# Ledger of designs, part 209: peptides against a protein of PDB entry 5H65

Target 1, 294 residues: chain A of PDB entry 5H65
Amino acid sequence: QYLERTPLCAILKQKAPQQYRIRAKLRSYKPRRLFQSVKLHCPKCHLLQEVPHEGDLDIIFQDGATKTPDVKLQNTSLYDSKIWTTKNQKGRKVAVHFVKNNGILPLSNECLLLIEGGTLSEICKLSNKFNSVIPVRSGHEDLELLDLSAPFLIQGTIHHYGCKQCSSLRSIQNLNSLVDKTSWIPSSVAEALGIVPLQYVFVMTFTLDDGTGVLEAYLMDSDKFFQIPASEVLMDDDLQKSVDMIMDMFCPPGIKIDAYPWLECFIKSYNVTNGTDNQICYQIFDTTVAEDVI

## One batch from the design tools (peptide; made by RFdiffusion4, then SolubleMPNN)

Design b2_p25_8_s2 (from b2_p25_8, 8 letters changed)
Fold by OpenDDE base, seed 5:
Structure b2_p25_8_s2 (fold): chain B 294 residues (1-294), chain A 25 residues (1-25)
Amino acid sequence: as target 1 above (294 residues)
Amino acid sequence: VSSEELADKVLETHEELREEQLKKL
């Protein structure tokens, strides 16, 4: 809905909740580092989580590799299996399960791999050669997802995560419910496995100043604000540079705010009660910076 | 297999398995 521009000084005097269109300068923002602004958001429980770091994933996959694949779970109607022993002192077993489509293996770029005992490095290499990789473990009666602290699906360079709180994991054989076993849409995989997928989001706090007043507005956005997917930015240097350039454009270092460009955006106010304190907060919504530069 | 060779071996295995299956069609 169309809104008339409202000065910040007027907004600051009004009760919540309301929606506003504003024109303001980005005085400052936090966090300053892009990697700190990318979070995982659950659309169901609305919790925000940190994106696991490589080191975190290394530990998870290392722990997973301590377990031996169950030979009884090899070669089902769903997948063909191969086990390798790595050339190391411990003789780590790696089981790879190639998911079939209608009883036949699809092309590598269409094929989903289920992997037991793989390292992060190995899994990443495989994800570049195959459509997708799911890290799994041998359960009691079937393969199961390894750990929701790790990606449930690695597709190319994208790590897809699930919410531990909201997910009710089902065994790997539930992938049989997918008629098409070549596309491997993350949401479909998640649904089949009982996973509530997390969404990558940019989370930032903007300090906005239009000369009449100053307010802080919260930004939580997946792909609209920057027109860059939060899901891809961490793995793409060019996208990172683009976001940085956008932020530098609106909030250039070493320059006085008087020279800053104007930012047009929508903000909504809402009430927050924190213990004995009641305050009004603001959130940016339905805003694309590329279209809202004045 | 070495860790470095694993991905290539997996791909090779996939190709072999797929070829065998296609021959049976």
Scores: peptide ipSAE 0.733, ipTM 0.976, DockQ to the pose 0.840
Fold by OpenDDE base, seed 1:
Structure b2_p25_8_s2 (fold): chain B 294 residues (1-294), chain A 25 residues (1-25)
Amino acid sequence: as target 1 above (294 residues)
Amino acid sequence: VSSEELADKVLETHEELREEQLKKL
């Protein structure tokens, strides 16, 4: 869509909803820390959630490790199972279930592991050796997902989360519905298990100034704005540095705003009612930050 | 098994199981 550039002073006088193309300087942004800007968003209920921290996951997996794997649920048509006892004083039991494809174990890089009683560290190590890992627990009649507060699927360094509100969990045997048990597409796994996947998003507020006016614009974006996936940024130092460099480029510290580069972007206005107060808010959309300074 | 060795043992087990299954084909 082609939109003519509109000065902020004109936008601030107009009723919502409308779409605009603007050229403005990024005076400031919040939050300043990248880890605070990455959230989980449900596409169904639209709830924003914090990404669980390592400490949160440690607690969940520690609790899961207190449970003993049910021997009755091992070695089904879907998976082959083995149990280990750790050499720690607690004697923790870890059950690993190797998901088969057409009755045969696929290669490690194609194989999904179901794990009971593993620590976060152990699970992370396994996710680097196998295609995917699902933390599970022994249910009454089948293996079940351990907890939606933890990832339902771990692929390499990517943790996939599900919405507690919108998901209706099904037992692990529902993975049988997947024709291909080697690719392990997160959305397919989620669907089989009754999970509504959460989306990683950057959530930020930009203060924009074009010399005619100043407005705040909301950014909620998964991978377009920075051309960096929000799902990968928390686990990749180089990606974090890249985002920081981009933000420093547009909003350099210790420099006057007159020297800031211009940011070209699209914003849309919308009405928000807070009690008796009506407010017009702005959101950035369909915008990719250029690598070069405009 | 130690926690540190677990991942390697799991991988070893996977390979052993897979080899056994392939031999039966």
Scores: peptide ipSAE 0.733, ipTM 0.976, DockQ to the pose 0.848
Fold by OpenDDE base, seed 2:
Structure b2_p25_8_s2 (fold): chain B 294 residues (1-294), chain A 25 residues (1-25)
Amino acid sequence: as target 1 above (294 residues)
Amino acid sequence: VSSEELADKVLETHEELREEQLKKL
């Protein structure tokens, strides 16, 4: 859709909801630190939550490691199993289940692992050698996802999370519904297991100023605005630097706003009810930072 | 197995199991 540019002073006088094309300077933004701006968003219930820290995951996997794998759940038509005992005082048991494709193990780069009792470090190392890893536990009749507070799927350096509120977890045997067990698409895995996948998003508040007025606009974007996936930025130093450079370009420290570059973007207004008060808020949408700016 | 060696042992086991299965085809 085509929208003409509208000055902020005019926008501030109009009722919501409406869509606008604007040209404004980024006076300021929050949060200032990139890691604080990356969140997990549920597309169904719209809950925003923090990305779990390594320490949080360590606790979850440590607790999982206190449980003994059920020998009755080993070696099914879906997977072949092996159990190792670690060389420590307690002899931690780690069960690894190799998911088969039509009764045959695929290549390592095509193979999904289900793991019981693994540490975060061990799981991460495995995810670099195999296609993907799912942390699981022994349920009553089948393997089950360990905990939605941890990733339900790890592929390389990408951690895929599910919504606790919206998910209705199904047992691991539901992976049988996948015809191709060599291409582990996160959405397909989530669907099979009854998981509503969370989306990595950049969450920021921009203070925009075009000289006629000032407004705050909310940015919630996964990969369009920066042309950098929010899902990858936390695990890639170069991507982090790129985002920082973009923000420094639009909002350079130590100089006056008159010297700031112009930002062209789309914003939409919407009504928010807070008790008896109706407030108009603004959100950035369908906006991409120009590649030549980077 | 040590924690550090686990990933390598898992990979080794995978290869062994796969080879055995392929021989039976």
Scores: peptide ipSAE 0.734, ipTM 0.976, DockQ to the pose 0.829
Fold by OpenDDE base, seed 3:
Structure b2_p25_8_s2 (fold): chain B 294 residues (1-294), chain A 25 residues (1-25)
Amino acid sequence: as target 1 above (294 residues)
Amino acid sequence: VSSEELADKVLETHEELREEQLKKL
């Protein structure tokens, strides 16, 4: 648990893998834009992917809206259903299924909605009025998740995504296995539907300099480093400002590195092989940046 | 319904359905 501080010059001479405690200045970092640093990470296959943009989701939901809700799948023991036709020229049909708890509808703030044919805007509005929303489509025998390229669960402003590679999707009726149909814990929903949930992570490369040496360290962190959840930062202006402030603090623009504050962190070295080339890389771990930096 | 009105209509429907169910208990 405890590690002595090691200068970068010494670390650079050592073989991997090893763990170190360091004190260094953040000379630079990439990417510079916060939205570029937030990714989705699979805890199982470790694949990194981009967080879908609004435009990406619009396309997915538009495609979903081309399908007609199956009337035969409405009003089951699990949910009550209502269908609307939009007033637009396309006459889009939107089916909303209200998931029941013990045979009765819970309060709106406890209620999960399953939605067919909804737009992103409509879904977002609904997620502000109900506990959660799952975009679905009519399958052959049951409702099914619409697309893992879209959120499998939307709670307020939080979009929960699943790994396409690792998930083995089950039909919506598997939500019956949940004893509590009022809290809608994302992990429980994911488990019921055979989804491996993706984790929001900050992904950055830090160039660290302690005056004895310079190395690049990789940061992949969900909520520890900034003490800000990566899952919430994209949808919260205040959190974004906080992250920007922290980065500006450690790497202030227009100032020489000699005046930069010191960053204390843990890094681990590891070997990366690319063909015949062997490289030692470094990753930051178990590190929280302090507000009171020296 | 219009797209803009949908969320409100859904909420209204939920309330109506819930009330009906509670009356049967």
Scores: peptide ipSAE 0.734, ipTM 0.976, DockQ to the pose 0.834

Design b2_p25_8_s3 (from b2_p25_8, 7 letters changed)
Fold by OpenDDE base, seed 1:
Formats: C-alpha cells, structure tokens, sequence
Structure b2_p25_8_s3 (fold): chain B 294 residues (1-294), chain A 25 residues (1-25)
C-alpha cells in the first residue's frame, strides 16, 4: 500500500481512524529492557500476558514432581514408557513416554517425549536431544497436560504456551489424531490437545519526532519489525544483542536527536475511550526497520 | 539416576528400544 508522507503536525490534527506513512526520529522508547518488551498474546481473546520466568516454571514443575506417575497409564499404543528414580533424598519418580509413529519409535530428532515429574533443567536438556517435550501428569484415565502456566510444548529452546482462557484441554491420547507423528508442528499439537496457542510479541511504545510534532506510537509485532522472532529472542543472546543494536542505532544514547537516523514507518490512528476521556492513539503497522533506515 | 544424567539415560533407553524394534522386524 502506498501512502504519501504526512508530517506529524498534520496527523495530530486529524480524526481517527486513519493510516499514515511517516518519516520520524525515534526520540525515545519504552520499555528500555528487552525482556520487558516480550509478551504473550492470544489471537482469540487478545489478552496480553507476561512470559513466565524461570522461577515460575520451577515452581510448576516442582509441584508436578510431587505426583507419582500412574502405572496404569504406562505403555499404550501411542507411547512406550519408562520410569526413573532420581538419586536424591526425595527419590523423585520421573516417567518418560516415547511417542511412537505407527507403533515404531522414531529417531530421537523426530521423537516427542511426554514427561512426568521432570524439573525444568531436565526437560530443557531432553528438548535438546529429542524433537520436543510435553510436560504431562497422570489423569484419571489418561495422561494430561501438566499446566497451561507452563509450556505445553518445548522444542529446542522454544517454549510454546497456550491461553488458559480460550483453551479447552483434551487428554494426551488425542495426539493419535495426528497423521504425522514425527514433525510435531506446534499448531497441530495445540489443536489436537484443545489448546489456543499464544503468540510471542514485542510490545513497545515509541516516541516519534519529525521536527513538526511529537507523538507516541504503539508497537505490537511478532517478527516483522526487527525481522527477529519474538519467540526466539529471550533464549538467544545473539538475537538480543541484535535488537539492542537496532534500538541503539535509532536512538543512540548520549547523542542529540538531530543526529538520529530517520525512521520511515506506517502508523494508524484509532480512538480509545478511557472512562469519560476520548483520546486518539497510534499504532505502528506493516513496518520493517531493516528496510526503513534512511 | 542422577538429575544430571537423566537426559543421557533417556537417550540411551530410546536408542536401545529402537534397535530392539528394528531387529524384531
């Protein structure tokens, strides 16, 4: 879509909703810390949630580890099972279920593990050796997802989360509906288990200044703006550095704004009612920073 | 098994079972 460049002073005088192309300098942005900018977004109910911290997950998995795996649920047509006892004072029981493809165990890089009683550290190590890991617990008649507050699927370093509000969890045997039990596409797994997947998004507020005016624009983007997936950035130091470098490029510390590079982007205005107050807000859309540096 | 060795033991178990299945075919 082509739009003529509009100065901010003109935009600030216009009614919403409208779309604009602008050329402005990034005077400032919030939050300053990257980890605070990454959120989980539900595409269905649109709720924004914090990404659980390691400490949050430790609590969930610790609680799960207090439960004893049900022997009756071991070794089904879907999976082969083994239980290990940890060499610690607690003697924790860890059940690992190897999901089969047509009755045959696939290669490790194709194999999904279901795990009961594992710690975060153990699960993370397993996710680096196998295709993916699902934390589960013994239900009444079947294995069930452990907790939607924890990842429903861990693939490598990526934690996939589901929406508690929108999901209606189904038992693990529903994975039988998947024709391909080697690829383990997160969306397919989610669908089989009745999960609405959450999306990782960058959430930031930019203060933009083109010399004619100043406005704040909201950014909610998963992978387009930085050309870096929000889903991977928290677990990859190099990606974090890249985002930081980009932000420092547009908003260099200790330098006057006159020396800042120009950012070309699209913004849309929209009306927001906050109590009795009506205000016009702005959101960045369809913008890639790497392509918009002038 | 120690917590540290669990992942390796799981992998070993997987490989063992996979080999046994292949030999039985």
Amino acid sequence: as target 1 above (294 residues)
Amino acid sequence: VSSEDLADKVLEEHEKRRKEQLLSL
Scores: peptide ipSAE 0.723, ipTM 0.970, DockQ to the pose 0.847
Fold by OpenDDE base, seed 4:
Structure b2_p25_8_s3 (fold): chain B 294 residues (1-294), chain A 25 residues (1-25)
Amino acid sequence: as target 1 above (294 residues)
Amino acid sequence: VSSEDLADKVLEEHEKRRKEQLLSL
């Protein structure tokens, strides 16, 4: 991709849509807090959603634990099952289903667990010992995904979410369609279960200034801009620190803008109509800051 | 099982079953 660099003052005078290469300083950005900049985006309906907080998930899993696992759904050709009773006043039943690969239990690092009645803490611990975990519930004829408000798949520290609007959930036995039941690729799992997976994205608004003009540009990016996956950043302190460092580098606090580094990026303009108002907006695209620091 | 021990017990169960599976082949 090649474009001649265009000053912001010239861009601000032009009609949309157009693409530009720019060199500007990051005067400011919002939101300032990283956790607020990470969202879930549906590639189909384009809805932006907040990443659920731990407290939200706790409630969902607590509610799920009020349901008793159906004994008729235990031990199928797809999975082997065991139920544990917790040592608490309520005697919570936790059903764990070990998904088999062609009738054979795979290694723990290859094994998908289906879990009924587990807490977030328990599920997270399990996801660190096994390949992945799917929170499920007993349906009428089969196990079903527990709730799309919670992750449909947890792999290590990564929570995979699905779009409630676009998904048409299928029962867990549809995992049989997967030829390989050891890798558990999130997209494949989602497809089998009728889930439209949501994408983690950084969503930010940049105020850019090149000395000739100032414009506001929208950033929605999953892993290119920072070269850090948005899907991992919330659960990794080091990655969070890295993003913060990058932002502090481009927009250092307590320093005048004339001392800011230059940011080279691509932006595209587009028209937005709100009633009688016609506005030109700008979006950053195809930009990696790690390579564009000048 | 206690909640804190559940994950370990699940892993133990998995390992047990895998061993038994190998012996039954």
Scores: peptide ipSAE 0.724, ipTM 0.970, DockQ to the pose 0.842
Fold by OpenDDE base, seed 2:
Structure b2_p25_8_s3 (fold): chain B 294 residues (1-294), chain A 25 residues (1-25)
Amino acid sequence: as target 1 above (294 residues)
Amino acid sequence: VSSEDLADKVLEEHEKRRKEQLLSL
């Protein structure tokens, strides 16, 4: 849709909801650190949560490693299994299940691994050698996802998370519903296992100033604004540098706002009820800034 | 197996099993 540019002073006088095209300078933004701006968002319940840190995952996998794999759940029509014992004082058992495609083991780059008792480091190494890895545990009658606080799927360097609130977990045998067990699409895996996948998003608050007025606009975007996926930025130093460069371009440190470049974007207003008070808020949408930068 | 070698051993096991399956077809 076509929208004419509207000055901020005019926008600030109007009722919500409305959509606007604006041209403004980015006076300031928060949070200032990129890693603080990357969150996980549920598309259904709209809950925002922090991306788990390595330390958090270590604890979860350490706890999982205290459980013994159930030998009764080894070697099904879905997967072939092997158990390794680590060379440590307690002899930690790690069960690896190789998911088959129509009874045949696919190539390593096509193969999904289910793992019990693995550490984060071990799982990450495996995810670089195989298509993907799912951390699991032995349930009563089947393998089950280990914990939604950990990734339900690790594919390369990407950790896929699910919403605890919206997911109704199903057992691993539900992967049988997938016709092709060589292309492990995260959404397909999630659907089979009853998981509502969380989305990586950039979450920022922009203070915008066009000389006629000032307003705060909320940015929640996965890959459009920077043309960089939020899902990849935490694991790629070059992508992090790119985002930092973009932000420094629009909001350069040490210079006056008069020298800032103009940012063109779309914002929408919406009403927020806080008790008895009705507040109008603004959100950036359908905006790409990277086309002018990269 | 050591933790450091686990991933390699898993890969070796996969390749072994894959070869065996292919030979039986």
Scores: peptide ipSAE 0.724, ipTM 0.970, DockQ to the pose 0.849
Fold by OpenDDE base, seed 5:
Structure b2_p25_8_s3 (fold): chain B 294 residues (1-294), chain A 25 residues (1-25)
Amino acid sequence: as target 1 above (294 residues)
Amino acid sequence: VSSEDLADKVLEEHEKRRKEQLLSL
């Protein structure tokens, strides 16, 4: 809905909740580092989580590799299996399961791999050669997802995560419910496995100043604000540079705010009660910076 | 197999199986 531009000084005097269109300068923002602004958001429970670091994933996959694949779970109607033994002192067993489509192995770029005992590096390499990879473990009666602290699906360079709180994991054989076992849409995989997928989001706090007043506005956005997917930015240097350039454009270092460009955006106010304190907060919504530069 | 070669070996195995599958169809 169309809103008339409202000065910040007027907004600051009004009760919440309300929606506003504003024109302001980005005085400052936090966090300053892009990687700190990318979070995982659950659309169901609305919790924000940190994106696991490579080191965190290494530990998870290392732990998974300590367990031996169950030979009884090899070669089902859903997948064909092979076990490799690595050339190390412990002789780590890695089981790879090639998921079939209607009993037929699809092309590598259409094929989902289930992997037991793989390292992060190995899994990442495989994800570049095959459509997708799911890290799994041998359960009691079936293969199961390894750990929701790790990606449930690695597709190309994208790590898809699930919410531990909201997910009710189902065994791997539930992938049989997917009619098409070649596209491997993350949401479909998640649904089949009982996973509530987390969404990558940019989370930032903007200090906005239009000369009449100053307010802080919260930004939580997946792909609209920058027109860059938060899901891809961490793995793409060019996208990172683009976001940095956008932020530098609106908030250039070493330059006085008087020279800053104007930013047009929508903000909504809302009430927050924190213990004995009641305050009004603001959130940016339905805003694309590329279209809102004045 | 070495860790470094694993991905290649997996791909080779897949290709092998694909070929065998095609011959049986």
Scores: peptide ipSAE 0.723, ipTM 0.970, DockQ to the pose 0.837

Design b2_p25_8_s4 (from b2_p25_8, 9 letters changed)
Fold by OpenDDE base, seed 1:
Structure b2_p25_8_s4 (fold): chain B 294 residues (1-294), chain A 25 residues (1-25)
Amino acid sequence: as target 1 above (294 residues)
Amino acid sequence: VSSEDLADKVLETHEELRKEQLEKL
């Protein structure tokens, strides 16, 4: 697996596909804003999509709140239910279903909530008090996931999303297939409900310069490059600051490139056909940034 | 219930329901 360091000038002359170890300076990167670099990636269809914004979620949950919970779907063997009416002028109905483990409610930190008619704010507060929250709606015969445009599972501050293209949703009663109804592993929940989970990824383009040549390399990484999960960074100010500090370290503003630290990384070349044009592109892989010195 | 108090009420309800279930065992 060892690769000899190759200068960029040599790489730029070679055919693809190949793998390289390089030592280069980060001349520049895009996008500059962190929130623009975090995307959702489907492992099956490989579609990249934007992480929904708060405003997007508000609309979805507002629409869901216009629906009245179906009384006939309350209190099953899977969950105990309670309905609240909000004191606002609309008198919004909120149904909360507490998922039981072997017929008994687990502790709050082990308990999954299914919620109908909740706002984003209410759901977020609940996710901090309980293990997990799934926004749902009353279907014809069972509770169903509200909308794949919203998280299918919220754990603490982490929003888990599913692929609309690849998922074939099943009703909530399919959670019965889970033997352990206390741990609520996102992948297990997704599987039970017919959801293909999306992955949070950092998506960036690096312009690399080693003094012999310059090339652009694509970065798609979930948690290895920064040693920070893309799934957590949007909801954690400290993690955001950490990523920004790392990028500022490698690409300090207002300083000449001669003073930049060296970045050691692996890149792979690959062929891309764009119409009639054949192009060689580069992608960073198997790389963790280290605090390197000049 | 107010929107602000909902989460606390849900937690309270959970504890009450759980207590009742455990007492029946």
Scores: peptide ipSAE 0.735, ipTM 0.976, DockQ to the pose 0.850
Fold by OpenDDE base, seed 2:
Structure b2_p25_8_s4 (fold): chain B 294 residues (1-294), chain A 25 residues (1-25)
Amino acid sequence: as target 1 above (294 residues)
Amino acid sequence: VSSEDLADKVLETHEELRKEQLEKL
């Protein structure tokens, strides 16, 4: 796509929908804190939700740990099972199911674990030793995903979430549909289990000023704008610092806007119904921030 | 098993189970 640069003053006079290429300064942005800008987005229903905090997950897994694993669901053609009793007053039972590939357990770095009754800490430790972990519970006839409020898949430090509204959960035995049970692609796992995966996105509002006009543009981007995955930023201090540096570069604190660098980006206008009023809004799209500030 | 040792025990169990399966091939 080739678009000529359009001044903001001209854009503000035009009807939506349209696409524009602009050159403007980032006067301000919201939210100011990075952790507040990372959200989960459903590509189907477009709902935005907060990334669950550790405390939220602790509660979910604590509740799950109150349930006793069903011994009848152990050791199927899909997985081998082992149950441990923790050394505590309550004697918490943890069931781990090792998913097999063609009847044989793969290497640990290829192996998917299904876990009942595990804590967040235990699950996180396991996710560093095995390929992936799925928190599950004993259903009536099969293992089932524990809760869509928790990750449906944990790979290393990445937590994969599903949309509660759009997902129609299927039992764990549906993983049998996967021919290769050594490469656990999140989208494939989600499809097998009837999950609509949520996407990590940066959500920000930019106030843009090119000297001819001021415009607010919405940013919802997963990995293109910063060239940093939103899915990884919350768990990586270096990535967080990088995003912060980029934002400080475009919108430096304590400096006048005249000294701000120019931001080149694409924006699209769209109509939003607010009651009886039709409002035009703007969204940044197909934009990558250059490594060097222009 | 203690909570702290669980992950190691799980890994150990995996290795044992895998070994047994491979020996039967």
Scores: peptide ipSAE 0.735, ipTM 0.976, DockQ to the pose 0.840
Fold by OpenDDE base, seed 3:
Structure b2_p25_8_s4 (fold): chain B 294 residues (1-294), chain A 25 residues (1-25)
Amino acid sequence: as target 1 above (294 residues)
Amino acid sequence: VSSEDLADKVLETHEELRKEQLEKL
């Protein structure tokens, strides 16, 4: 818990791994664009992935819409189904399945929708009217998750993604294992469907300078550093502004570093081997900037 | 249905289905 402050010059001379408390100025950081700093991280295999762009999702859902919903999979004990045909778009068929709780449809704000053939726009609109939406497709014997390249669960403006490498997908009927079919906790949905959920993380490299030395520290954090969830920031303009303000505060443009505020944080060193090269790297951990501004 | 109206139609359908189910209880 407690670590004494160590100057960077001393840290740079020490072997890894070790943990340090430091006080330094943020000379620079990368990437500069917020969107580029938000990634998806698998807690199991530790793979970092890009958050899909709207265009990426459009393609996935367009591909999904080329498949016709299977009438045999409609209206099960788990869900009630209805199919719509769009006026335009070559008569695209959209199947919506309303998941029931104990045989009865819950209120819209408690109801999970399974959707086949929907566009991103349609799904987004639905997610604002219902508790959650899962994009699905007709499998051989059951509905299946459409694609892990797209969200497995959409709640409001939050897109929940799963790891393709670590997930072993199960069919939609496995949602029957959930006792409560009204709350739709993402982790519970993921577990039922065999999905390893990805975590939104801020990924940045900080160049830190305390006047005695300079080092680069890696930041991978979900919600502690900025006290802003990485899962929400991309869909909330106010949160984006807040992050930008924080970064501008620590690394203000147009002024000299001598005038920068001090950042107190914890860093850990670790060894990285790249071929024949051995390098000591640093990572920020257990740090909240809002509390460490001096 | 138009793409723009789909969400509203889905909501309407949900309300109708739920109403029917509750009436049978």
Scores: peptide ipSAE 0.735, ipTM 0.976, DockQ to the pose 0.862
Fold by OpenDDE base, seed 5:
Structure b2_p25_8_s4 (fold): chain B 294 residues (1-294), chain A 25 residues (1-25)
Amino acid sequence: as target 1 above (294 residues)
Amino acid sequence: VSSEDLADKVLETHEELRKEQLEKL
């Protein structure tokens, strides 16, 4: 619905929950570093999680590489398998399973790889040559997803994560339920494997000031606010620069707030109770800064 | 295979396997 512009001073006096349209200046925001503002959000349990760093993933894949692929799980109706021994002192074995479509291997750019024992570097290289990569391990009767603390699907440069709490993992053979084994839509893969996919989100706190009052508003947004996907920003320097430029535009360093541009946005108020403390909080919603610049 | 060459070897293997399968059609 259409909302009239409301001054912050009036909003601050009203009970929650309510929705408002505001015009304010971005006095400040936190966190200041972009990489700290990108989180993973579960749409089911609503938990926020940190995006794993490369170092974290290295450890997970190193641990996975300590396991030997089960030769009995090689070459099924779903996939063709090849095992390599790496030229290292430990003789690490890497099993790669090429997922077939209707019994035939699709083109590399359409092909899903299941990999056992691969390093992060190896997996990333493979994800650039094939459609997608799933890190897996040999289970008792079938291949299984390696670890939900790592991506369940790497497609290009995008790491897709699942919620540990909400997911009930199923074995790899459940990919048979996918009629089309060439497109590898992340949501479809997740559904087949019993994964609740996490969503990349920008998480920020804005301090807004319209001259009548000041309030803090919470931003949780995946792609609307900046018109930039949170899922891609960490892997793309140009997108990072774009977000930084937008934030610098609204909150320029070394400039007084009087010279800041006006930001039009929607905020909703809501009640939060922490023990004995009851407070009203605010969240930005349905706002695109590119369209809301005055 | 070296870790550095693994991805290339995997791609090569894929190509070979795919070729063999297509020839049988």
Scores: peptide ipSAE 0.735, ipTM 0.976, DockQ to the pose 0.840

